# Designs tried in a protein design run: peptides against a protein of PDB entry 3OGK. Part 18

Target 1, 307 residues: chain A of PDB entry 3OGK
Amino acid sequence: ATPDRLSRRFPNLRSLKLKGKPRAAMFNLIPENWGGYVTPWVTEISNNLRQLKSVHFRRMIVSDLDLDRLAKARADDLETLKLDKCSGFTTDGLLSIVTHCRKIKTLLMEESSFSEKDGKWLHELAQHNTSLEVLNFYMTEFAKISPKDLETIARNCRSLVSVKVGDFEILELVGFFKAAANLEEFCGGSLNEDIGMPEKYMNLVFPRKLCRLGLSYMGPNEMPILFPFAAQIRKLDLLYALLETEDHCTLIQKCPNLEVLETRNVIGDRGLEVLAQYCKQLKRLRIERGADEQGMEDEEGLVSQRG

## One batch from the design tools (peptide; made by RFdiffusion4, then SolubleMPNN)

Design b1_p9_6_s4 (from b1_p9_6, 5 letters changed)
Fold by OpenDDE base, seed 4:
Structure b1_p9_6_s4 (fold): chain B 307 residues (1-307), chain A 9 residues (1-9)
Amino acid sequence: as target 1 above (307 residues)
Amino acid sequence: MNERLLERK
């Protein structure tokens, strides 16, 4: 499909999703210059797709100029922007988006690769947006953004229901969780063990409606923080948790309403048996190979044909 | 799966 053909055929298009490079690009199996530039599409959007509210770029090359053009062309009409596994932009491009699209409801840059110049984009978003429902920069490397801005977003955006972040110390997000009264989904953060403070996370208070969760680096010592609301958990992302097979069994047993589980092979056949026994509402199960599988001869940590 | 996240700890 060409951009011009799309606009001519669908002048009132409201939502556009474009997929650039194939999945093989994520494994560096495809040259960087293979294509997948958003530029011709952004040009067409800017000129001819005046009803477009939602844009989803997946595995595409996006420049700051592309983002700036898109931002200025759609302005407050843009409700959704997803930069899904994209590359080529900097935080200046993000700043342009949040500056000009002040009514944006969904902003995603999950697994995107970018150059971070500063944290101004999140600050600008915090200062001016009250419409945000979904914020997702999961599996990204932002080092210059402030957790205080995230808290401000939670305070100002009463419809905020899903937030996925990179590496934030969870204790720095206490104010965010307190402010995010309607939050249903949270993924990311960083739990850091402190030998001198073994209970440093025990007093964490999560939003009351939280039911979809994925805490990065959650180990068995931190896992009990979920127990007070484990019965209301419907989706659990354990891909980046530091739980062994028995830890999985312990947690799963406490989540009878679990519908979606994402985890690593460490769950084992034993964990799958427990899952089948206690989670009767399970709809989706994703099991990924962990990096730890290369050295563990432990048969209990493997999913076999029996599971 | 971001292998980098698992390697950090």
Scores: peptide ipSAE 0.010, ipTM 0.586, DockQ to the pose 0.428; fails the geometry check
Fold by OpenDDE base, seed 1:
Structure b1_p9_6_s4 (fold): chain B 307 residues (1-307), chain A 9 residues (1-9)
Amino acid sequence: as target 1 above (307 residues)
Amino acid sequence: MNERLLERK
């Protein structure tokens, strides 16, 4: 579809999701400049889609100018922006979004590629937003943002229920977890083994409502931190965990209410048997191949038991 | 899989 045709057909459109490049682009099977620019869409949004509240760009090229235009055009009417596996922007574009869209509820840039200039965007968000429900920059590499700003966001955004982050040291997020009283989902962070402090993470206190979880680099030594609330876990993201087959079995047995599991093929047949035995509420299973296996590193197996 | 994960293997 073309932008102009869409707006004419649906002038009262509230939610728009656009998919640019095919998935093959993720495997370098198509040229980087193949297309998928959001510019014509942003122009159309700015001019003609006055009721648009939610924008989801997936695998598209997004410039700072595009983000700035979108931000100014929609302002506080923009409730959701998802830059899903997008590229071409910098943190200046993000700053524009959070500056102008102060009532944004969902901000996602998961797996996006960008140039990081500073951490001002997160600071601005922390200083002025009280509406945020979902913040997701999972599998990104922000190095200039502050965990203190994340804590401020948690304190000010009482409806914050889902946060996915990059490689923050988990201990730097203690204040965040304490502030995020209504948090149900957390993914990311970084667990770093310290030979001198084997119980470095044992005293971590998670939000009481936490039920969807994926801690990056969680090994068998850190896994016990989940045991006190394992029975309430409904979703586990173990893609970036450092668990072996037996570790999977141990954890899965403690999660009888698990509905969604994402993991690597290291779970093995044994892990799958344990999963079937103990997790009767399982609805979705995602298994990716490990990097050490031959073939496409990002090949995915999916099983769904949704009735 | 990110590079850091690979380094820890």
Scores: peptide ipSAE 0.015, ipTM 0.574, DockQ to the pose 0.696
Fold by OpenDDE base, seed 3:
Order: C-alpha cells, then sequence, then structure tokens
Structure b1_p9_6_s4 (fold): chain B 307 residues (1-307), chain A 9 residues (1-9)
C-alpha cells in the first residue's frame, strides 16, 4: 500500500500500524538499507490524516526529522506512538515527541536501536505529562535517564498501568513502585546478586495490583520476593530470568492463576508437566531457545514433543 | 537474548 492511497480510502483513520522490514532483518539476513522508511507515511499523516491518534511503526527506519514532523502535526491529538524494533533516531526525536504530544497515553520503543544524546526526553515527559498509561522501553539501553523521572511519571500519571524498562537497578525503582499505585504490569529492571547481602531485595515492595511481571536477571535466590503475591500473577516473562528447570517448577506451583508464560527452553518437559498440573487457566505459552542453552548441564532443560 | 544473561551464568 502507498500512503496516498490509504489516506484517500480512509481519510478519518484513527489508528495506523505499519510493518517495514521482514522478520529476516532481526537475524541480519537483509541489508540495513533495505528500506522501510517512515518518511513518506509521516508526510501523508501530516497532510491528510487529521484524525490519526495512534501510530505503530514496526521494524522501520525513523529519523529525528520524521519524529519532529509527526509530533508537530498531531500534537496533543497523538495518544499512541509505538516505535517497535525501529532504528535511525536519537533521543532528540523522542524529546520532540514528548514536548509536543503532552497528552500521549502510550509511548513504546521496545527493542529499538537509537543514539542516546541525553536523558532530557524522560525528564520532559515527567514534568509535563499526566495522561500516560503505558511506557515501554523494554530491551533498550538508556544510560542517561533518571529513575527519579520514572518515579515522577508514576506520581503524576494516575492511569499508569504498564511500565517496561531497561536495566535499572531494581532498588533504584523503590520510589517508582511506591508511587505507581495502579501499576498492573512491570517488566525489566536488573536484579544484581550480592554475595555479601543475599537478602538485599527481600524487602522490595511491589504495587498491590501487579499481576504481569518480568524481572530481568532474577535468580533462584531472588525468586522468593514474588511468593507473597504469586497467586495473583497472571503473566510471567521469564525470558531474561536466571532460573533453571527446578526453579521454574517451584515458581509455577505458586502461580495457580497464571494465564501467560514466556520463558526459555530451560523449562523442560518437567516444567511443562508442572505447568499443566498447577496452571489450569493458562492461555498462552511462549518458549524460546536461549543463547545460554549451549553448554547447559541440566538435561531436563529441554522441551521435546513429549512436553 | 541479552548478553548480560550469559555473563551472569
Amino acid sequence: as target 1 above (307 residues)
Amino acid sequence: MNERLLERK
């Protein structure tokens, strides 16, 4: 489809999702300059799609100029921007979005690659937004943003229900969790084992409505922090957890209301048997092969057709 | 998969 054909057919379009590069790009099987530029679409949005509130770009090339044009064209009418596995922009582009789109409800840049200039975009968002419901920069590397700004966002955005972040130290997010009273979903962060302080995370307090969770680098020593509310967990993302087969079994047994599980092949047939036994409400199961499976000694950490 | 996962193992 071409941008002009779309706008002529659907002049009152409110939501647009575009997929650029094929999935093969994720495996470096196509050249970086294959295409998938958002520029012609942003031009069309700016000129002819005056009711557009939601934009989702997936695996596309997005420049700062594209983001700036989009931001100025849609301003406070833009409610959703998803840069899903996109590239080509810097934090200046993000700054333009949050500066001009102050009523944005969903901002996603999950798995996007970008050049980080500063943390101003998150600070600006914290200072001026009260509408945010979903913030997602999962599987990104922001080194210059402040967890304090995340806390401010939680305090000011009463409708904030889902937050996914990069590798923030979880203890730096204590203030965020306290402020995020309505948070239902959290993914990311970083649990860092400290041999000298094995209980460093045991007093961590999560939002009372939290039911969708994925703590990065959670090992068996940290896993017990979930036990007090494991019965209310409906979704677990264990893709970046450091749990072996028996650890999975232990946790799954404590989550009888689990509906969605995302994990690695390490769950094994045994883990799947336990899952079937204890999680009768399971609706979706995602199992991926982890890069760390090479050299694993746990023979049970393999999903077969039996499992 | 994040390379940090491999480093912690």
Scores: peptide ipSAE 0.015, ipTM 0.579, DockQ to the pose 0.755
Fold by OpenDDE base, seed 2:
Structure b1_p9_6_s4 (fold): chain B 307 residues (1-307), chain A 9 residues (1-9)
Amino acid sequence: as target 1 above (307 residues)
Amino acid sequence: MNERLLERK
């Protein structure tokens, strides 16, 4: 489909999702210059799609100029922007979005590749937005953003229900969790083992409504921090957890209301048996192959056809 | 899966 054909057929379009590069691009099987530029679409949106509130670009090339044009064209009418596995932009483009789209509710950059110039975009968002419901920069490498801005966002955006972040030290997010009273979903962060302080995370207080969770680098020593509210957990993302088969079994047994589990092969057939026994409300199971499969001496850490 | 996060540790 061409952009002009879309606008002529659907002049009152409110939501647009575009998929650029095929999935093979995720495996570096497609050259970066293959195409999938958003520019012609952004031009058409700016000129002819005046009711568009939601934009989702997936595996596309997005420039700062594209983001700036989109931001100025839609302004406070833009409620959702998802840059899903996109590339080509910098934090200047993000700054333009949050500067001009001050009523944005969903902002996603999950798995996108970008050039980070500064943390101004998150600061601007923190200073001026009160509408945010979903913030997602999961599996990104922002190094210049402040956890204090995230805390400010939580304080000012009372409808904030889902936040997924990169490698923030979890202890730096204590203020964020305290402020995010309505938060239901959190993914990311970084749990860092300290041999001298094995219980450094035991006093973490999570939002009371938290039921969808994925803590990066959570090991068996940190896992007990979930036990007080494990019964209310409905979704677990364990893809980046450092749990072995037995750890999976321990955690799963404590989550009888689990509906969605994402994990790696380390769960094994044993973990799947425990899952079947204790999680009767399970609706979706995703098992990925981890890099750790090549070194697993533990026979129980493999999912076979029996599981 | 972005394997980059798992490789950091």
Scores: peptide ipSAE 0.010, ipTM 0.596, DockQ to the pose 0.393

Design b1_p9_7_s1 (from b1_p9_7, 3 letters changed)
Fold by OpenDDE base, seed 2:
Structure b1_p9_7_s1 (fold): chain B 307 residues (1-307), chain A 9 residues (1-9)
Amino acid sequence: as target 1 above (307 residues)
Amino acid sequence: SIAERIKKY
């Protein structure tokens, strides 16, 4: 389809999702090919799709100029922007979005590749937005953003229900968790093991409604922090956890209401047996191959046809 | 680290 044909056929379009070219590798830039640029679509949105409130770009090339044009064209009418596995932009483009779209409810940059210039975009979002419901920059690397801005967002956005972040030290998010009273989903962060302080995370307090989570680098020593609310957990993302087969079994047994599990093949056939025994509400199971399972001799850490 | 490799996969 072409942009002009779309606008002629659907001038009152509210939601648009565009899919570009497949990516060759994780976090790699997509090739600059015809059909991969959002530019002609942004032009069409600006001119002819004036009721559009939701935009989802998947595996597209998005420039800062594209984001700036989109931001100014839709302004406070833009409720959802998803830059899903996109590339070509910098944090200046993000700054333009949050500056002009002050009523945005969903902002996603999951698995996008970008150039980070500063943390101003998150600061601007924190200073002016009170509408945010979903913030997702999962599987990204922001080094210049402040956890204090995330806390401010939680304090000001009372409808904030889902937050997925990169590798923030989890202890720096204590204030965020305290402020995010309605948070139901959290993924990301970084748990950093300290042999000299094994209990460093034991006093973490999570939002009371939290039921979907995935803590990055969570090992068996940190896993017990979930036990007080394990019965209310509905979704677990263990893709980036540092749990072995038996650790999976331990956690799964404590989550009888689990509906969605995402993990690596380290769960093994043993873990799948435990899952079947204890998690009768399970609706979706995703198992991926992990880099850490490559070359492992222990067959317990492998999923076979028996599982 | 193993953790870094997991994130890159």
Scores: peptide ipSAE 0.018, ipTM 0.657, DockQ to the pose 0.195
Fold by OpenDDE base, seed 5:
Structure b1_p9_7_s1 (fold): chain B 307 residues (1-307), chain A 9 residues (1-9)
Amino acid sequence: as target 1 above (307 residues)
Amino acid sequence: SIAERIKKY
């Protein structure tokens, strides 16, 4: 309902999740300014929710001022901040968060839209944080952050278990993967096919505990880099992979312990049959209709009622 | 590219 009503009823609230814009916003069916502003909630957090350590804003409008106020109000008591599909802020707001909340464990900006001013926020995080467990800016467009800062974070944060990033060139993350000894989950990056160098990524070494994975733009030429630990994989995100139906079948057959699969319609009925045959521990399956598969009704990569 | 379209979608 309202921030003040919540704080009066639950003054010792430790975790808060707020949802603003309806899902329809993702289709541009509503104005961009539609949805909830976090401002009144941040004010209430600052004044009356002094035990709050976890904040999750989903599809809300968040300004730099909001982030600055939140950061200063909660400081090292803030353990989790999730800006999930939010908008309205810049990297200055992120800088404030990491500057003041030096013991933050989870920082998420997945699918958020923001203005990038610089890469200082990640640098500051790298210089001072040793507590980070989850870093997630999956499906974001950072161009000014440094892979070296990500490596530094991995070296300094021994409890770092999940990292999801944007379009970092995977080869620039070699140092990161080497440093991230306890990493269990990685999503994102950018695999860039080079016809003249088909084995460009073959020597890539992943963290030994890696079991949840989603490499962006992974094609059939890059897919073999997973084979040495495919039996260890528990979750695959193939939504942004460049795999055809048969490639899916090949990979799935090598992942007998797969529990979660996220992919596109290209998996087809054939891929689903293979999945059923080889992945007996599957718990969750997400299939999206990709943009490349829309309107292609006469293609092998279609999931029907038979699948 | 297909990759770009997928990422945007």
Scores: peptide ipSAE 0.019, ipTM 0.668, DockQ to the pose 0.203
Fold by OpenDDE base, seed 3:
Structure b1_p9_7_s1 (fold): chain B 307 residues (1-307), chain A 9 residues (1-9)
Amino acid sequence: as target 1 above (307 residues)
Amino acid sequence: SIAERIKKY
């Protein structure tokens, strides 16, 4: 598909999703710059797709100029922007988006790579947005943004239901969790074990409606913080948890309403058996090969064809 | 990195 053909066929298009680099690019089979620039699409959006409110770029090259043009062209009509595994932009581009698109409801940059100049984009979002429902910069590396801005967003955006973040210390998000009264989904953060303070996270209070969760670096010592509401959990992201096979079994047994599980092969056949026994509402299971595959001491931590 | 932490655990 070409931009001009799209606009001619669908002048009233409201939602656009573009996929750039195919998975084959991961294997160096395709040149880095292949078909991945959003520029011609942004031009077409600006000129001919005046009803477009949702844009999803996946695995594309996006420049600050592209973001600036998009922001100014769509302004408050833009409700959704997803930069999914994109690259080529800086935080200046993000700043332009949040400055001009003040009614944005969904902002995603999950697994995108970018140059971080400052934390102004999140601050600007916090200061002016009251519409946000979904914020997702999961698996990104922001070092210059403030958890206080995230708290402000939660306070001001009463429809905020899903937030996925990078490596914020989870205790720095206490204020955020208190403010995010309608939050249903949270992923990311950072749990940091403190041998001198084993109860460091035991008093962490999660939003009452939280049912989709993925805490990064959660180990068996931190896992009990979920037990009070484990029966409420419908989705678990354990990809970046530090749980062994038996830990998986322990947690899964406490989540009878689990519908979606994402984890690593450390769950093992045993974990899958427990999952089948206790999680009768399971709809989706994703198992990835973990980086720990070579170092696994637990022989049960392998998923076989039997499981 | 997350990957490095997982390897160390």
Scores: peptide ipSAE 0.019, ipTM 0.658, DockQ to the pose 0.260
Fold by OpenDDE base, seed 4:
Structure b1_p9_7_s1 (fold): chain B 307 residues (1-307), chain A 9 residues (1-9)
Amino acid sequence: as target 1 above (307 residues)
Amino acid sequence: SIAERIKKY
């Protein structure tokens, strides 16, 4: 499909999802004329798709100019922007989006690769947006954004229900969690072991409605912070947790209402047996091969046909 | 660290 054909056929299109390169392809290997660039689509959106409120680019090349054009063309009509595993832009492009699209409800840049110039985009979002429902920059590398801006967003956006972030120290998000009263989903952050203060996370308070969770670098020492609300957990992302097989068993048995589990091979057949025994509402299971497990494959840390 | 290896994969 071409942009011009789409607009002619569907001039009142409200939602657009575009997929670029195959999963295994490198962005730098995409020819200029391959169609992995969003530019021609942004041009068409700007000129002819006046009803478009939702845009999802997956594995595409996006420039700051593309984002700026999109932002100015759709302005407050843009409700959803997902830059899913995209590349080619900087935080200046994000700044343009949040500056011009002040009623955006969903902003995603999960696993996108970009050049970070500053944290202004998140600050601008915090200062002017009250509509945000979903914010997702999971598995990204922002170093110049402020957790205080995230807290401000939580305070001002009362419909905020899902937030996925990079490697913020989790203690810096205490104010955010307190403000995010309606938050149902949180992924990311960083739990950092401190030998001198082993109980530093024990007083961490999560939003009351939290039921979908993935804390990065959560080990067995931090895992007990979930126990008070484990029964209400419906989704767990343990891909970046530091849990062994027995730790998985301990946690899973405390989550009888678990519907979605994402984890690594370390769960093992034993963990899967426990999962089957205690999680009768399980709907989806994702098991990935972990990089850390390649060198020390033992029988318990592997999933066989039994599991 | 193990955590770093997990994230890089």
Scores: peptide ipSAE 0.019, ipTM 0.670, DockQ to the pose 0.194

Design b1_p9_7_s2 (from b1_p9_7, 6 letters changed)
Fold by OpenDDE base, seed 2:
Structure b1_p9_7_s2 (fold): chain B 307 residues (1-307), chain A 9 residues (1-9)
Amino acid sequence: as target 1 above (307 residues)
Amino acid sequence: SLAERIAAR
């Protein structure tokens, strides 16, 4: 469909989702620049889609100019922006969004590639937003943003229920977790093993309502931090955990209310048997082949047709 | 990528 045809057919459109590059791009089968540009759509949104409050771009090329135009056109009417696996923008574009869209509830840039100029966008969001419900920059690389701004967001946004982050050291998020009293979902961070401090993370206090979780680089030594609230866990993302088959079995047994599990084939048939035994509420299971497991044909960490 | 860093561990 063309942008002009969309606006003519649906002048009162409230939610738009555009998909550019096909899934095959994930396997480097498509050139990086083969994405659709959002520019003609942003022009149409600005001119003719005056009721639009939710925008989701998936695998699109998005420039800072596109983001600036969108931000100014929709302003406080924009409730949701998802830049899902997008590219072509910088943090200046994000700054424009958060500056002009002060009532934004969902901001996502998960798996997007961008040029990071500074951390001003997160600071601006922290200073002015009180509406945020979902913040997601999972699987991104930010080096210039402050965990203090994330804490400020948690303090000011009482409806904040889901936060997914990149490579923040989890201990830098202690203040964030304390402030995020209504947080139900957290993904990302970085757990860093310290041989000199084996109990480095044991005193972490998570939000009381936390039930959807995915801690990056969580190994068997860190896994016990989940045990006090494992019975309330409904979703686990273990794709980026450093757990072996036995560790999966240990954790799964402690999560009887698990509804969604995402993990790698390291769970093995044994882990799946344990899952079936202990997790009677399971609704969705996603098993991916880990890059580390591509060469392991013969080990216990493979899911067969039995599992 | 995060995935690449995990695969390298």
Scores: peptide ipSAE 0.020, ipTM 0.625, DockQ to the pose 0.554
Fold by OpenDDE base, seed 5:
Structure b1_p9_7_s2 (fold): chain B 307 residues (1-307), chain A 9 residues (1-9)
Amino acid sequence: as target 1 above (307 residues)
Amino acid sequence: SLAERIAAR
């Protein structure tokens, strides 16, 4: 479809989702010059889609100029922006979005590639937004943003229910978790094993409503921090956990209300048997191939056709 | 990649 045909056909469009490059681009099967620029779409949004409040770009090239144009055109009417696996922008583009779209409820940059100039975008969001419900920069590499700004967002945004972050040290998020009283979902962070302080995470206090989580780099030593609320867990993202088959079995047995599990082949047929035994409410199972599986000849750590 | 960072730990 062309942008002009879309606006003529749907002048009152409120939500737009665009998919750019096919999944095959992830495997270097598509030339870099294939395109997938949002520019013509942003131009059309700015001129003709005046009721648009939700924008989702998936695997597209997005420039700072595109973000600035979108921000100024939609301003406080923009409720949702998802830059899902996008590239081509910097944190200046994000700053423009949060500066002009002060009532944004959903901001997603999951798996996007960008140039980080500073942490001003998150600071600006913290200073001026009270509407945020979903913040997601999962699987991104922000090094210049402050955990304190995330805490401020949690304090000011009473409807904040889902937060997914990059590699923040979890201990730096203690203030955030205390402030995020309504948080239901958390993914990301960084758990760093310390042989000298094996219990450094034992005093972590999670939000009382937390039921969907995925702690990055969670190993068997850190896993017990979930046990006090494991019965209320409905979704686990273990894709980036450092759990072996037996660790999966241990955790799954403690999550009888689990509805969604995302993990790697390391769960094995044994883990799937345990899952079937203890998780009677399971609705979705996603098993990915891990990079580590190339070395594990362990028959127990592979999901077979029997699992 | 995140997967590479996991494998490196």
Scores: peptide ipSAE 0.020, ipTM 0.604, DockQ to the pose 0.599
Fold by OpenDDE base, seed 4:
Structure b1_p9_7_s2 (fold): chain B 307 residues (1-307), chain A 9 residues (1-9)
Amino acid sequence: as target 1 above (307 residues)
Amino acid sequence: SLAERIAAR
């Protein structure tokens, strides 16, 4: 489809989702510059799609100029922007979006690659937005953003229900969790073992409505922090947890209301048996092969045809 | 990458 054909056919379009590069591009099988530029679409949005409030770009090349044009064209009418596995922009482009689109409800950059200049975009979002419902920069590497700005967002955005972040130290998010009273979903962060302080995370207080969770680098020593609310957990993302088969069994047994599980092959057939026994509401199961599983001859961590 | 960090642990 061409942008001009879209606008002529659907002048009152409210939501647009574009998919650029096929999955094969993740394996460097497709040239980086293959057909995935958002520029012609942003031009068409700016000129002809005056009712557009939701934009989702997946695996596309997005420049700062594209983001700036989109931001200025849609301004406070833009409710959703998803840069899903996109590349080609910097934090200046994000700054333009949050500066001009002050009523944005969903901002996603999950698995996007970008050049980080500063943390101003998150600060600007914190200073001016009160509408945010979903913030997602999961699987990204922001090093210059402040956890204090995330706390400010939680305090100011009463409808904030889902937050997914990169490698923030979880202890730096204590203020955020206290402020995020309506938060239902959290993914990301970083749990770091400290041999000198094994209980450093035991006093973490999570939002009372939290039911969808994925803590990065959560090991068996940190896992008990979930036990007080494990019965209310509906979704677990364990892809980046450091749990063995037995740890999976322990946690799953405590989550009888689990509906969605995402984990690695380390769950094994034993973990799947426990899952079937205790999680009668399970709707979706995703099992990925870990990078480490190529070398572990340990038979116990493999999902067979019996799991 | 996050995957590399998991594999290294």
Scores: peptide ipSAE 0.021, ipTM 0.598, DockQ to the pose 0.553
Fold by OpenDDE base, seed 3:
Structure b1_p9_7_s2 (fold): chain B 307 residues (1-307), chain A 9 residues (1-9)
Amino acid sequence: as target 1 above (307 residues)
Amino acid sequence: SLAERIAAR
């Protein structure tokens, strides 16, 4: 549909999801400049979609000017913005969104590519937002944001239930976890093995309601930090964990209430057998091929047609 | 990507 046809047909539209480039664009089969600009849609939102509170752009080109126009047009009426696998903006565009949309509940930029100017957008969000429920910049590269601002967000946003982050050192998030009393989902961070401090992460205290998680770079030495609440876990993201087949078996055995598992081929047929035996509530399984698996000759780390 | 960084370890 064209933007003008959408507004004429649905003038009271509250939620819009636009999908740009197909998955085939990831393989450079489609020119970068093909049909994925949000600009004409942002113009239509600004002029004719005055009840729109939720915007989801997937695989689209989004400029700072587009974000600034959207922010000013919707202001505190904007409850949800999802920049899902988008590109073309900088942190200045994010700053405009959080400055003008102070009642935003969901802010997502998962797998988006952008130019990082500074950490001001997260600081502004921390200083002025009390409505945030979902914050997701999973699989992004922010180097200039502060974990202290994330802690401030957790303290001020009592309805915060889901947070997904990039490569924050998990120990820098201790204050965040203490403040995020209602947090149900956490993904990301960075676990860094220290041979001189094997117990480095053993004293981590997670939010009491945490039931969906994915800790990046979690190895077998860090995995025991989950055991005290493993029976509470409903979703695991192990795509970026450093667990072998046997480690998967150990963890899965402790998660009888698991509903969603996302992992790599390293789970193997053995891990799938253990999953079937112990996780009777499983609803969804996602297995991805790891980039590292090109060299693993070990039969145990492959999901066959028998698994 | 994060996956590429994991594969490089």
Scores: peptide ipSAE 0.020, ipTM 0.611, DockQ to the pose 0.471

